# Peptides against a protein of PDB entry 4JHK: the designs that were tried, part 169

Target 1, 212 residues: chain A of PDB entry 4JHK
Amino acid sequence: EDYKIQSFDLETQKLLKTALKDPGSVDLEKVSSVIVDQSLKDQVFSREAGRICYTIVQAEAKQTNGSVFRRNLLNRLQQEFKAREETRKRSTQEWVCLVSFICNIFDYLKVNNMPMVALVHPVYDCLFRLAQSDALKNEEEVDCLVLQLHRIGDQLEKMNVQLMDELFNLLRDGFLLQEDLSSMGRLLLLEILEFRAGGWKLSDTAQKYYYS

## One batch from the design tools (peptide; made by RFdiffusion4, then SolubleMPNN)

Design b2_p27_7_s2 (from b2_p27_7, 10 letters changed)
Fold by OpenDDE base, seed 3:
Structure b2_p27_7_s2 (fold): chain B 212 residues (1-212), chain A 27 residues (1-27)
Amino acid sequence: as target 1 above (212 residues)
Amino acid sequence: SHLEELREKIRKLSDEEFEKFMKELEE
């Protein structure tokens, strides 16, 4: 389902609105917490939350030259990242939401128009976790993995091609050797393998084959 | 199909979807 802002209570909606317009007038720690909490519940939101975060960061920088929001956001992300295995154990849905959110932050929260170097390894760690056999057998995790690689794979590769090669070695092995993959899971892996092989692009023929 | 669903998920990452969300937030 599409995320609807109506899922937030009125007070929270007002808080977020104010944070976007006048970040200096709100508790930015609370704002960051609200965003992270919701991102862990709703994958659609988690995929878009980075843009909101970036907007707030920029607004605060322009208004007060502050970085309170970003600091609190990253601190919370670090906490969630450290607890990622427990999160995965508790809820696959929350786990893939977390991965989506971290990847989204990587994608949108740029520093001087460059990805945050500090997020490179955390992102790869999440993707490597999704590429392990116990995760590849779960279509929800495969969906997440493939989605993130479609979204930020090219950027990640530019940051560390060696890690990307290692990651895709795991994916190839999964595709070829893992017995308990679903047919769809296998197709998804094949698709992303071909996607990277094509320079993180799909040919017209491949596009029709996989998505039409 | 599942792959078509994935395509839809990817589509939701578009700027258009974000803009829609922002409009909802600002209401």
Scores: peptide ipSAE 0.027, ipTM 0.470, DockQ to the pose 0.026; fails the geometry check
Fold by OpenDDE base, seed 1:
Order: structure tokens, then C-alpha cells, then sequence
Structure b2_p27_7_s2 (fold): chain B 212 residues (1-212), chain A 27 residues (1-27)
């Protein structure tokens, strides 16, 4: 039941340290690949990887006014995104890690406190995939879906309210019509429906009901 | 709920471990 972040080996740590301090002296493509690889196998890291990525981006910007790391990061992310169906079939864990990572990058890699427009559709595509019937029956996928919506749902809605409406139509249909949902899955769907309806906030009463 | 408790526990551990990790990397 307990989970711990997997540690990097000394070589990788050194690479990351150098990337943070002197990004121009390292292969930033390799750095980005290391971060993505770790995010795909470590659920906790995938949720937090945006922090280290943001730090490296800032370091490179300050040092050389460059964006090589971000470019390579997004390129690798795009590759993983394109292969998402294969990943899902191979490993649900890696799939939800991928979604978590993409959402986390969306949340942290902002320009002037604004989300990257290029990530909006990829994020929605992932969430829509999680909202399909074959995914909703898997509690791990539902958990991922609901978690991301709690974290970045309000931001995503601001970027495209139409897609959010469509997404929640699927969630509503799943809640009401799908018979092979787990009890927890159904509860989570109901909660997130109410969460959005309440302006992406939970009332005290709802908080007690769902999480007491 | 059990799930919420687990999430909270994981979140706390993640925050602590990640912050520690980042500090170590910045040294």
C-alpha cells in the first residue's frame, strides 16, 4: 500500500544536476528521455515530473535563452502520445502514468502563467480515452481520470469548454448507463460530476459524503 | 474513504520525497 519514489542512479543524478546548473553542457535530449522514461514507470514521479522539467526549462532560458530541453521533452512526449493505444494494451500502469505525466506537464510548463495551447488537445484526447466504456470499467483508469480532472479540469475548461462539456457527457453516460463499473468507480464519477457542477469545488457536505 | 486516505498518504510521501530529491539535485 505504501509507495516511494524510485531513486535515480548516481550517473543519472549527476546528469540531472548538471542539467539544472549548466544545461548547455549536457545532452538535453538524453535528459528529457530519462525524465520521460522514469515518469512512465513511476506513478508518483509522473505526477511530479513537471516541477523538475520546469526547473530545467528555467535554467536553460536563463543561461542561453534557449528551449532545447522543452523541445526535446515535447517531442518525446508526442512520440509516447502517438503510441498511447499500444501502451494501454501493454500496461495499464504505464498508460495512466503517461496520462498523469502529460497532465502534469500541462499544469507546470506554462508561459507567463498560461498553459501551452499545443498540449490542450493531447490532454483532452487522453481524458476522452479514459472516458470510453472499456476504460471506465477499470478502476485504475477511472482513478486517473478523476484525479487529473481535479487537478487541471478548471484550466482545461478555460481552454476549451466545448470539449469539456463533451467529456462530461461521456462521464454522465458512463455513470448512468454503464453496468460494469465498480462501486468505487461509480462513486468517483458521481463525485467528479458534482465537482464540476460546483465550479470545480467541493462543498463541505459533498466532501464529507465522498471522502469521510 | 479508503481511497482518499491512500491518496492523501501517497501525496504526502510524494511531496516530501520529491522536495528532498530536488534539493539534493540542486546542491
Amino acid sequence: as target 1 above (212 residues)
Amino acid sequence: SHLEELREKIRKLSDEEFEKFMKELEE
Scores: peptide ipSAE 0.028, ipTM 0.561, DockQ to the pose 0.024
Fold by OpenDDE base, seed 5:
Parts: structure tokens; C-alpha cells; sequence
Structure b2_p27_7_s2 (fold): chain B 212 residues (1-212), chain A 27 residues (1-27)
């Protein structure tokens, strides 16, 4: 069934509640760890976790002008990022959750309404990994790749158009040349190629073709 | 369909749930 944030255990809810209301009174490292751990289990949560993290960051900034939570969060993210290949080998689900989480942190955890520059390369690295042949053959990874590009592709391109060009070269080659793509995977790649070509939006014709 | 499901994910169907949760936490 669909993940429900409200179904979080009471202890976790209380922890998050306290972090939101009085971040200075809790162990923000623990809070960050809990969020990351949960994000690795459920991709839906991994997306929502970005919003939660942003809120906590804002709360701490407002209360103490501190950035302890953000620092701990990013440190944990860096650790998970470094271990991403092992994570992928262990569990495709955890891997796509990790990618989703990192991408959503990029999307939501902004400074002065701007994406964090430090996250640009890690995000691209994750997407490039998803664009490799061994990943493109897996629908779960393709779904993740396409979903993230739909969500943050335009932002990422603004940060580094050269990397985006390189990424989409891989996607084009995958679409055209890779033999072991699933039908859905191939369709998704085509869709995202058209999506970017259309300025990160779908034309009415494309919308009807892919989603109706 | 699978594509339709993806479309819905893109549209952030969990927004309402998230907002509800956040409101509860902030009370």
C-alpha cells in the first residue's frame, strides 16, 4: 500500500516534532540519521524527507542561527554517496531511494533560494550511474532516473549544462543502441529525451502519447 | 499504467499528506 507519513511510529514523530519546534533541544545528528535511514527504506519518504529537512534547517536557522542539522545531514549523505556502489549491489531499492533522497535534498535544501553547489556533482554522479548500461536495463533504475530528471533536470542543467549534455548523450545511446532495455525502459528514455528537448516540458502531443 | 503512475509521482501526489503531517507536528 501507499506510504503514509502519518503512519510513522510515535517515537519518530515526536523526535521530528521536537526537531521542528525546538531543534536546539535535540540531538540533530540523531535526527539526521533517522531521516536518512528511513529515506533509504522508502522512496516516497525519501522525497518527502527533503521537505522535512528543509523545514528543520529553517527552524534551526531561525532559532539559533545554526546549521548543525544541515552539516550532519550532508555528512551522512556524503557517506552514503561514497558507498553508493555497494548499496546498489546490496539493494536496488535502497540505491534508488538514496538517489531520490539526494536529488530531493538538492531540490528542497536551498540556500538563499539557490541550489547548493556542493550537491551538483554528487547528483550528476548518481544520475550518470543510472545512465550506465547495467542500470538502464533495470526498470526500477530507469524509473528513478527519469523521475529525478523530471523533477530537477531543469535546475541541474542551469547548474552545469555540460554535464547534462554528457548525461543525455548516454541516454540517447542507451535508447538507440542498447538491446536489453525493457519496452517500458525504452519508452521512458524516449520520453525524457523529448522532455529535455522541449525545454523540460512536454508538448500536448507528447503528453497524450505517453500519459493518455 | 506504469507511465501514468510515474506521471502522478511527478505531480507530487504526497503533497497533501506531507502538509497534513507537518501541520500536526507544528501544533
Amino acid sequence: as target 1 above (212 residues)
Amino acid sequence: SHLEELREKIRKLSDEEFEKFMKELEE
Scores: peptide ipSAE 0.035, ipTM 0.497, DockQ to the pose 0.026
Fold by OpenDDE base, seed 4:
Structure b2_p27_7_s2 (fold): chain B 212 residues (1-212), chain A 27 residues (1-27)
Amino acid sequence: as target 1 above (212 residues)
Amino acid sequence: SHLEELREKIRKLSDEEFEKFMKELEE
């Protein structure tokens, strides 16, 4: 599969490669900005960008015991998060890429093998936005929502079960009450409802029902 | 199916897929 790495010009490719191996020799603020920019434009890149970021963080920690990249990354991420409504209105694709990226950062950019507490609310805020009626009617947003919950739902719940309960109340209401969901959208909501109810796993019966 | 596509998306987040991505990036 093509990961669209060639979407970067040669100079940017070199910059990214160097950041992964020798972060102390590059402008890490620029690197963070480039990664965020591309993550918003490229869905394939976005889904893996979190792991790339973690790799850079680890490399910097080992090389200089620094955290410049992480700080710059989170600062840029915060800026994009604050502008998330404008992003959503401008481009659904960029919006779901942003959500995916934030969730990936949450999943992969850990401190002492634990998720960063500071990311919990931003992640939930994004998921809550996807759970609103105006978003649930868009299949692309539903796909994003369900995908993220499959990936990190169990971790998020451990961080704040109350917020997860509230989120799934919205999803239940959407599944039961919202009239303009697509058939597939409704099916996806049902699946994720059952997924959580089963302890963030599918029973054998559910597995056969949804994927046979 | 759409659900299979979703499953595939999840699969692409595996360590194996990441390694593949990184390999391509380093080429």
Scores: peptide ipSAE 0.026, ipTM 0.484, DockQ to the pose 0.026

Design b2_p27_7_s3 (from b2_p27_7, 12 letters changed)
Fold by OpenDDE base, seed 5:
Structure b2_p27_7_s3 (fold): chain B 212 residues (1-212), chain A 27 residues (1-27)
Amino acid sequence: as target 1 above (212 residues)
Amino acid sequence: SSLEKLEEEIRKLSEIEFKKFMEELEK
């Protein structure tokens, strides 16, 4: 399998490659830190990070029956989540990267082919934050919100339909009532409202936009 | 108001769940 790790220096690339194949031979805490750090800077990598993390988790489980990487990853994730408001204030870009990363971990890091229950509320909390008026006026945050809902909305709804209903009530209100939305923001909100109403099924156009 | 309360509740619940989950992993 090919992983998009070209953004790292050669030494770090080697470290990651080794972690993917022989996790027992590297410092998995360091590996987790590197992945999280890069995910907070690069949203494209943030998406890929979920897949990478899953592979490392599986490799470690098979090799040593260990869970050092997963534990360190989730610990760092928890730390970043707790500091999410500070991150948002510091950098919208880092904030949306953080949300993307958490959502991608939810999407890819499954146990027995099931999402981690412990991540459900954290993910919803991030999405609810993006659904607030001060965030909806920022196109970058709206884009992030809609992107995540396209990718994992159906899974999240299965985990907690009540929270999803509440979230979409906010999105509907934002679409209808908030005056300082960008044209693109309004379009994205309308699209995601219709997307859920249609049973979370992607159109060809949406498929290209969100997964290309 | 109600929205803010809901957000705060979700935040608290998520933090609690993370903490509990991590504690269980360390057993």
Scores: peptide ipSAE 0.027, ipTM 0.478, DockQ to the pose 0.822
Fold by OpenDDE base, seed 1:
Structure b2_p27_7_s3 (fold): chain B 212 residues (1-212), chain A 27 residues (1-27)
Amino acid sequence: as target 1 above (212 residues)
Amino acid sequence: SSLEKLEEEIRKLSEIEFKKFMEELEK
C-alpha cells in the first residue's frame, strides 16, 4: 500500500514506513510532528495524511495497545486549529492545507467507524470561514471548500444538518449575490449546490476526481 | 448580525469541545 510520502526525504520516508509497520520502534511524537508539518506545506499530502495517521493509530493499538501517536497528533492539531486565523493571514496556502488536513483526519481517523464528535464543530468552523465573502473571492479557498464538501459533506450533514443548512445558505448567497467571484469559483459553487441537492452523489468520473 | 453571532458561537464551541476531548484522552 502506497501512502504518497514522496515529498519527504529518504530518511523521513523510512521513519514513516517504520511507524506504519512497527510504531513501537520509533519516536511517535516526532512522527506526528513531521506529518503535521508536511500537511501544512503540501496540500496533496494533507489530504492523504488522514489515511496514514489512521494506519499508524491502528498499528500502535494492535502492537502495544497504546495511543501515543494519536494523542500527539491531536494535540498538534488543536494547536494549529486555535491559530487558524493567524495562519490564514500569513498564508492562504497553509490555511487551505490546514483545513484539508483537519477534514482528512475527520474522514479517516474514526472510532468504531464513526467520526470523532469533537472534530465536528472544528470542521464546520473551518468551512464556514471559507464560505465568507472575503474567502469566496479567492479561488484557492473556494477550491478547498468545495473539495472538502465533496469528500465529507454527507458525513458532516449526518452529524449536524442545521449547520449544513446554514453553510449552504451562505454558499447560495455567494453564488447568487457576490459580484467578485471568479468564473471558476462561481462554477464550483453551483456544482456543490447541485451536488448536495442530488444527495451527495457523483458520477464515477467525478468520484475519481475528488477521491483519488 | 445573527450570522456573525452564530459563527462566533460555533468557533467557541469547537474549541471547548476539542479541549474536552483531549482532556479525556489524557486520563
Scores: peptide ipSAE 0.027, ipTM 0.478, DockQ to the pose 0.838
Fold by OpenDDE base, seed 2:
Structure b2_p27_7_s3 (fold): chain B 212 residues (1-212), chain A 27 residues (1-27)
Amino acid sequence: as target 1 above (212 residues)
Amino acid sequence: SSLEKLEEEIRKLSEIEFKKFMEELEK
């Protein structure tokens, strides 16, 4: 299995590869920190980080029945989540990377093939924040919102349909009533509204766009 | 507003769930 880790230097790449195969031979706290740090800077990596993290978690569990990596990862994630408003104020790019990372962790880091319940509200909180009027006027935030909903919207809805309904009420209102949306923003909102209405099913073209 | 209340509720619930989850992992 190939992992998208080309954004790291060669030494760090080796560290990550070793963690994937032989987690007991590396500092898993350091590995988790590296992954989180990069996920906050690179949205492409942030999108793939969940898969990498899941693999490391499984490898550690199999090798030592340990959970050091997961604990460190989630601790850092919690810290970043708590500081999300400060992050947003500092950098929209870092904010959308954070959201992407949290959503990706939700998507891949499952227990007994189920999403971690503890991540449901944090994910919704992030998406609701992106659905506020001050965020909807920013095309970068709208893009992030729509992308995450394409990736995990169906799963989130299964966890809490009421919150999803409320979220999409905001998106509908934004699409219809908000005056300072960009043309692309409006287009993206319309698309995601239709996507959910269609049962969260992607076309081949959409699949390529969102998951390539 | 109802929206603000909802957002605050979500935030609080998120924090509580994270804490509980982490505590469980540390057992």
Scores: peptide ipSAE 0.025, ipTM 0.487, DockQ to the pose 0.883
Fold by OpenDDE base, seed 4:
Structure b2_p27_7_s3 (fold): chain B 212 residues (1-212), chain A 27 residues (1-27)
Amino acid sequence: as target 1 above (212 residues)
Amino acid sequence: SSLEKLEEEIRKLSEIEFKKFMEELEK
């Protein structure tokens, strides 16, 4: 398996590789912090971070029956989530990276093959924030919103259909009523509306576009 | 209502644009 950790320096890469194979031999609190920090800076890594985290969690569980990494990861995630508005104000890029990371954690970090219930509301809160009018006018935020819904929308809906209905009410309103959407933003909203209406099933074309 | 008509027009136009967009992606 190839983990996309090229954005780290060599020393940190070594740390991460060791964590993936022998988590008991490294400071897992430090590892979790490094992963979160980089996820906020690097969108490419943020996209892959969930898979990396899951692997470390599994490795630790198998090796020591421990959960130090998961605990520290979630604690840091909570901190970043609480500060999400400040992050958004500081940097749209960091904000969308944070959302992407949280969604990836939701997607990959499962317990007994089920999503962590504790992450459901935080994920929805992030998506609802992206669905507000001030965010919909920013194409970068729309891109993030639509991408996450493509990846985990079906899972989220299974966890709470009422919240998903509310979210898509906002998206429909944005699509129909908001005047300062970019042309691409409007097309993306339409596509995601139709995607859900079609039962969260991707066409071949859409699959290539979003997962290439 | 006038709003409903406008929404319908926007919907139709958006569908046309989306179709063109998807066709371009398939090239």
Scores: peptide ipSAE 0.000, ipTM 0.264, DockQ to the pose 0.017

Design b2_p27_7_s4 (from b2_p27_7, 11 letters changed)
Fold by OpenDDE base, seed 1:
Structure b2_p27_7_s4 (fold): chain B 212 residues (1-212), chain A 27 residues (1-27)
Amino acid sequence: as target 1 above (212 residues)
Amino acid sequence: SSLEKLKEEIRKKAEEDFAKFMKELEA
């Protein structure tokens, strides 16, 4: 199975591959750190990281019934989340990577095929931050927001529909009232509003309108 | 103000949920 880890050096690739198959034979704290670090720098990997993490968690559980990797991963995630405003200030790119990573962990790292309840509010907190006026003016943040809602919006709504309603109130207000949105940003907001209204799916007609 | 209060509550709950979860993992 390909996990798109070509961005790492060969030694690290070997480490990750070993973690995926035989997690007990490697330093899982190091593995978790490497994954988080790369996820904060590479949005493409950030997307893939959720799947990688799930596989390692599953492998460790199967091998030793352990949860060392998950513990270290989530500990690091907690630390990064706590520092999210500083991260955003320092680098929009790292910020959106962080959001993407948290959302991907939410999406992939499930327990008994259910989302991690503990991540619901952290995810919403990030999305609400992206929905603020200062963030909506940045196309990179709008891209991130819309992308996450496309990927996990339906799941998040099932976890807390009230928060989703509040979030989309902000998005609607941004679309209608905010003057310094880019053309693409405004288009994306409209699209995501329609996406939810359509039951978290996009019709072929809408697809053509927004992306063709 | 209501929105700001909600956002603050979400932030607080997010932090609490993380803390609680980590505690559970280490129990």
Scores: peptide ipSAE 0.377, ipTM 0.878, DockQ to the pose 0.814
Fold by OpenDDE base, seed 4:
Structure b2_p27_7_s4 (fold): chain B 212 residues (1-212), chain A 27 residues (1-27)
Amino acid sequence: as target 1 above (212 residues)
Amino acid sequence: SSLEKLKEEIRKKAEEDFAKFMKELEA
């Protein structure tokens, strides 16, 4: 299985490859930090990072029945989450990367084939933040919000339907009442409203309408 | 507002859940 890690230098690539195959032979704290750092810079990698993290977790579990990597990863994630408002103020790009990474970890890093319950509220907190008026006016944040809901919305709803209802109430209000949305932002909000209403899938007709 | 209260509750729960989970992993 190939992993998209070309953005790293050769030494780091070697480190990651070793972690994927023999996690016990590397500094897993360093590995986790490298993955998180890159995920905060590159949203495309953030998606790959989830898959990489899952593989390392599985490899360590198989090799030593350990969870050192997962602990280090989630510790770093917790630190970044705590600083999320400061991150948003500093860089919208880093903020949306952070949200994307948290959501991707939720999506890929399952425990006993189940989503990590501990990540449910953190994910919702991020999504609610993106659904606020000051965020909805930023197309980059709307893109992130809609993308995550497309990826993990159905899973999140299964974990807590009441929170999902409240979130989408905000999105509906934003769509209907907020005046400073971009044209694309408004379109994306409408699409995601219809996406959920359709059982977290779009009809072929709707797909062509929004994304042709 | 009720929404503001909900947002605050989610925030608190998010922070608490992270902390609790980390403790469990270290045990």
Scores: peptide ipSAE 0.383, ipTM 0.881, DockQ to the pose 0.810
Fold by OpenDDE base, seed 5:
Structure b2_p27_7_s4 (fold): chain B 212 residues (1-212), chain A 27 residues (1-27)
Amino acid sequence: as target 1 above (212 residues)
Amino acid sequence: SSLEKLKEEIRKKAEEDFAKFMKELEA
């Protein structure tokens, strides 16, 4: 199985490849740090990072029944989450990467094929932050919000439908009432509202309309 | 407001859930 890790230098690529196959032979704290650092810089990688993390977790569990990598990963996530407002203030790009990464970890890093319950509220907290007026006016944040809801919205709703209802109330209000939305932002909000209303599905016609 | 209260509750729960999970993982 191939993983998209070409953005790393060769030494780091070797480290990651080894971690994927023989996690006990590498510094898993370093591995987790590298993955998180890159995910905070590259939103595209954050998607792949989720898959990589899942594989490493499974490999370590199989090899030693250990959880060193997961512990280090989640510890770093906790640290970044705690600092999320400062991150947003410093860099919108880093902020949306953080949200994307947390959501992708939620999507891929499952235990017994179940989502990590511990990540449900952190994910919702991030999405609610993106749904605030000051964030909805930023197209980059709207892109992130809508993307995550497309990816994990149905899963999140299953975990807590009440929070999802409240979140979409904010999105509806943003769409209807907020004056300083970008044209694309407004379009994306409408699309995601329709997406959920359709049972987290989008017709081919609608897909072409909104993303053409 | 009710929304602000909800947001604060989510924030607190998020922090608590992280902390709880880390304790469980390290135990």
Scores: peptide ipSAE 0.396, ipTM 0.884, DockQ to the pose 0.852
Fold by OpenDDE base, seed 2:
Parts: C-alpha cells; sequence; structure tokens
Structure b2_p27_7_s4 (fold): chain B 212 residues (1-212), chain A 27 residues (1-27)
C-alpha cells in the first residue's frame, strides 16, 4: 500500500515508512508527534493520517504486542482536545483540522473492528460545537461539520442515536432560523439534513442538485 | 436549558472517557 507522505521531508518519510513496517525500530513518540502536527495543519492529510495510524498500531501489536504508538497518539489527542476552545479562538483552520483528525482516527482506528467507544463523546462534543450559531456562520466550520457527518455520521449514530437526533435538531434550527448563514453554508446544511433523512445516502435527485 | 445541560454532560463525559481510556492504556 502507498501512503501520501510526500509532503514530509525525506528523513521524515523514511521514519514513517520504517514505522509502518518495523515500529519497534523507531521512536514511536516522535512518529506520533509528527503525524499529529501535520494533521493539525493539513485537513487532507488528516484523512490519510487515520489510515497510517491504524497501520502502525496493527504493526506494533503484531510485532511486540505493544501499544506505545497508540498511547502516545491518544495522549496527544487528549491534550489537543482539552485545548480545543483555545485552538478555535486562535485559528479556525487548526480547529477544523483537529476535528477532522479526531473524526478520522475514530473512523480508522478500530478496536476489534469496532469504533473506539472512548472517542464517541469527544467526537460528538466537537460536532456539537460546530453546530452552534457562532460556528454555523463560518463556512469553513460548516464544511468541516458536513464533511465529517458524511464520513462517519452513520457510525456515530449507531453508537448514540440520541445525540445524533439532538445534533440534527440544532442543524435544522440553524438552517431554518439562523439569518447569517452563507449561501453555501445553508446549502450544505440542507444537504446533510437530506442525507441523514435518506439513511445516510444521497438520492439521485439530491446528487444532481448539489453536485452538478 | 435542557440542551445546555445536555451539552455540558457531553463535554464532561468526553473528558472523563478520554481520561479513563488513557489509564487503561497505561495499566
Amino acid sequence: as target 1 above (212 residues)
Amino acid sequence: SSLEKLKEEIRKKAEEDFAKFMKELEA
């Protein structure tokens, strides 16, 4: 398998490649730090990062039955999560990258082929934050929210349907009642409302309307 | 409000779940 790591320097690429194949031979704390740092700056990479992290976790488990990488990764995630409001105030871009990364870790880093239960409330907390009025007026935050719901909404709902119902009540209210939404933001909210209503699938009609 | 209470509960649970999970990893 090929991983999208060309954005890193050659030395770091080598480090990551080695971690993927022989995690016991590298500093896994450093590896986790590098992955998190890049994921907080590049939302596109954060998706790939989830896959990379899963591979490293599996490789380490197989090689040494260890979990050093996962521990370091999640420790860093916890730290970033705790500081999420500060991050949002400082940089919307970093904030949406953080949310994207947490969601992608939730998506890829399965335990016994199941989502990590420990990440369910953190993910919902982030999504609820994006669903607040002050966030819905920012197109970048709306885009992030809708993107994550497209990717992991069905999984999250299975974990807690009550929270998903409450979240979508907020989104519906935002769509109907909030006056300072951008045109694209309003369109995205409508689309995601229809997406869930359709069983987390986009109808042919909606596909044509929104993406053609 | 009920919604605010729910949001606060989610926040608390999120923090608690993270902490609990980290303890489990180090056990």
Scores: peptide ipSAE 0.394, ipTM 0.884, DockQ to the pose 0.810

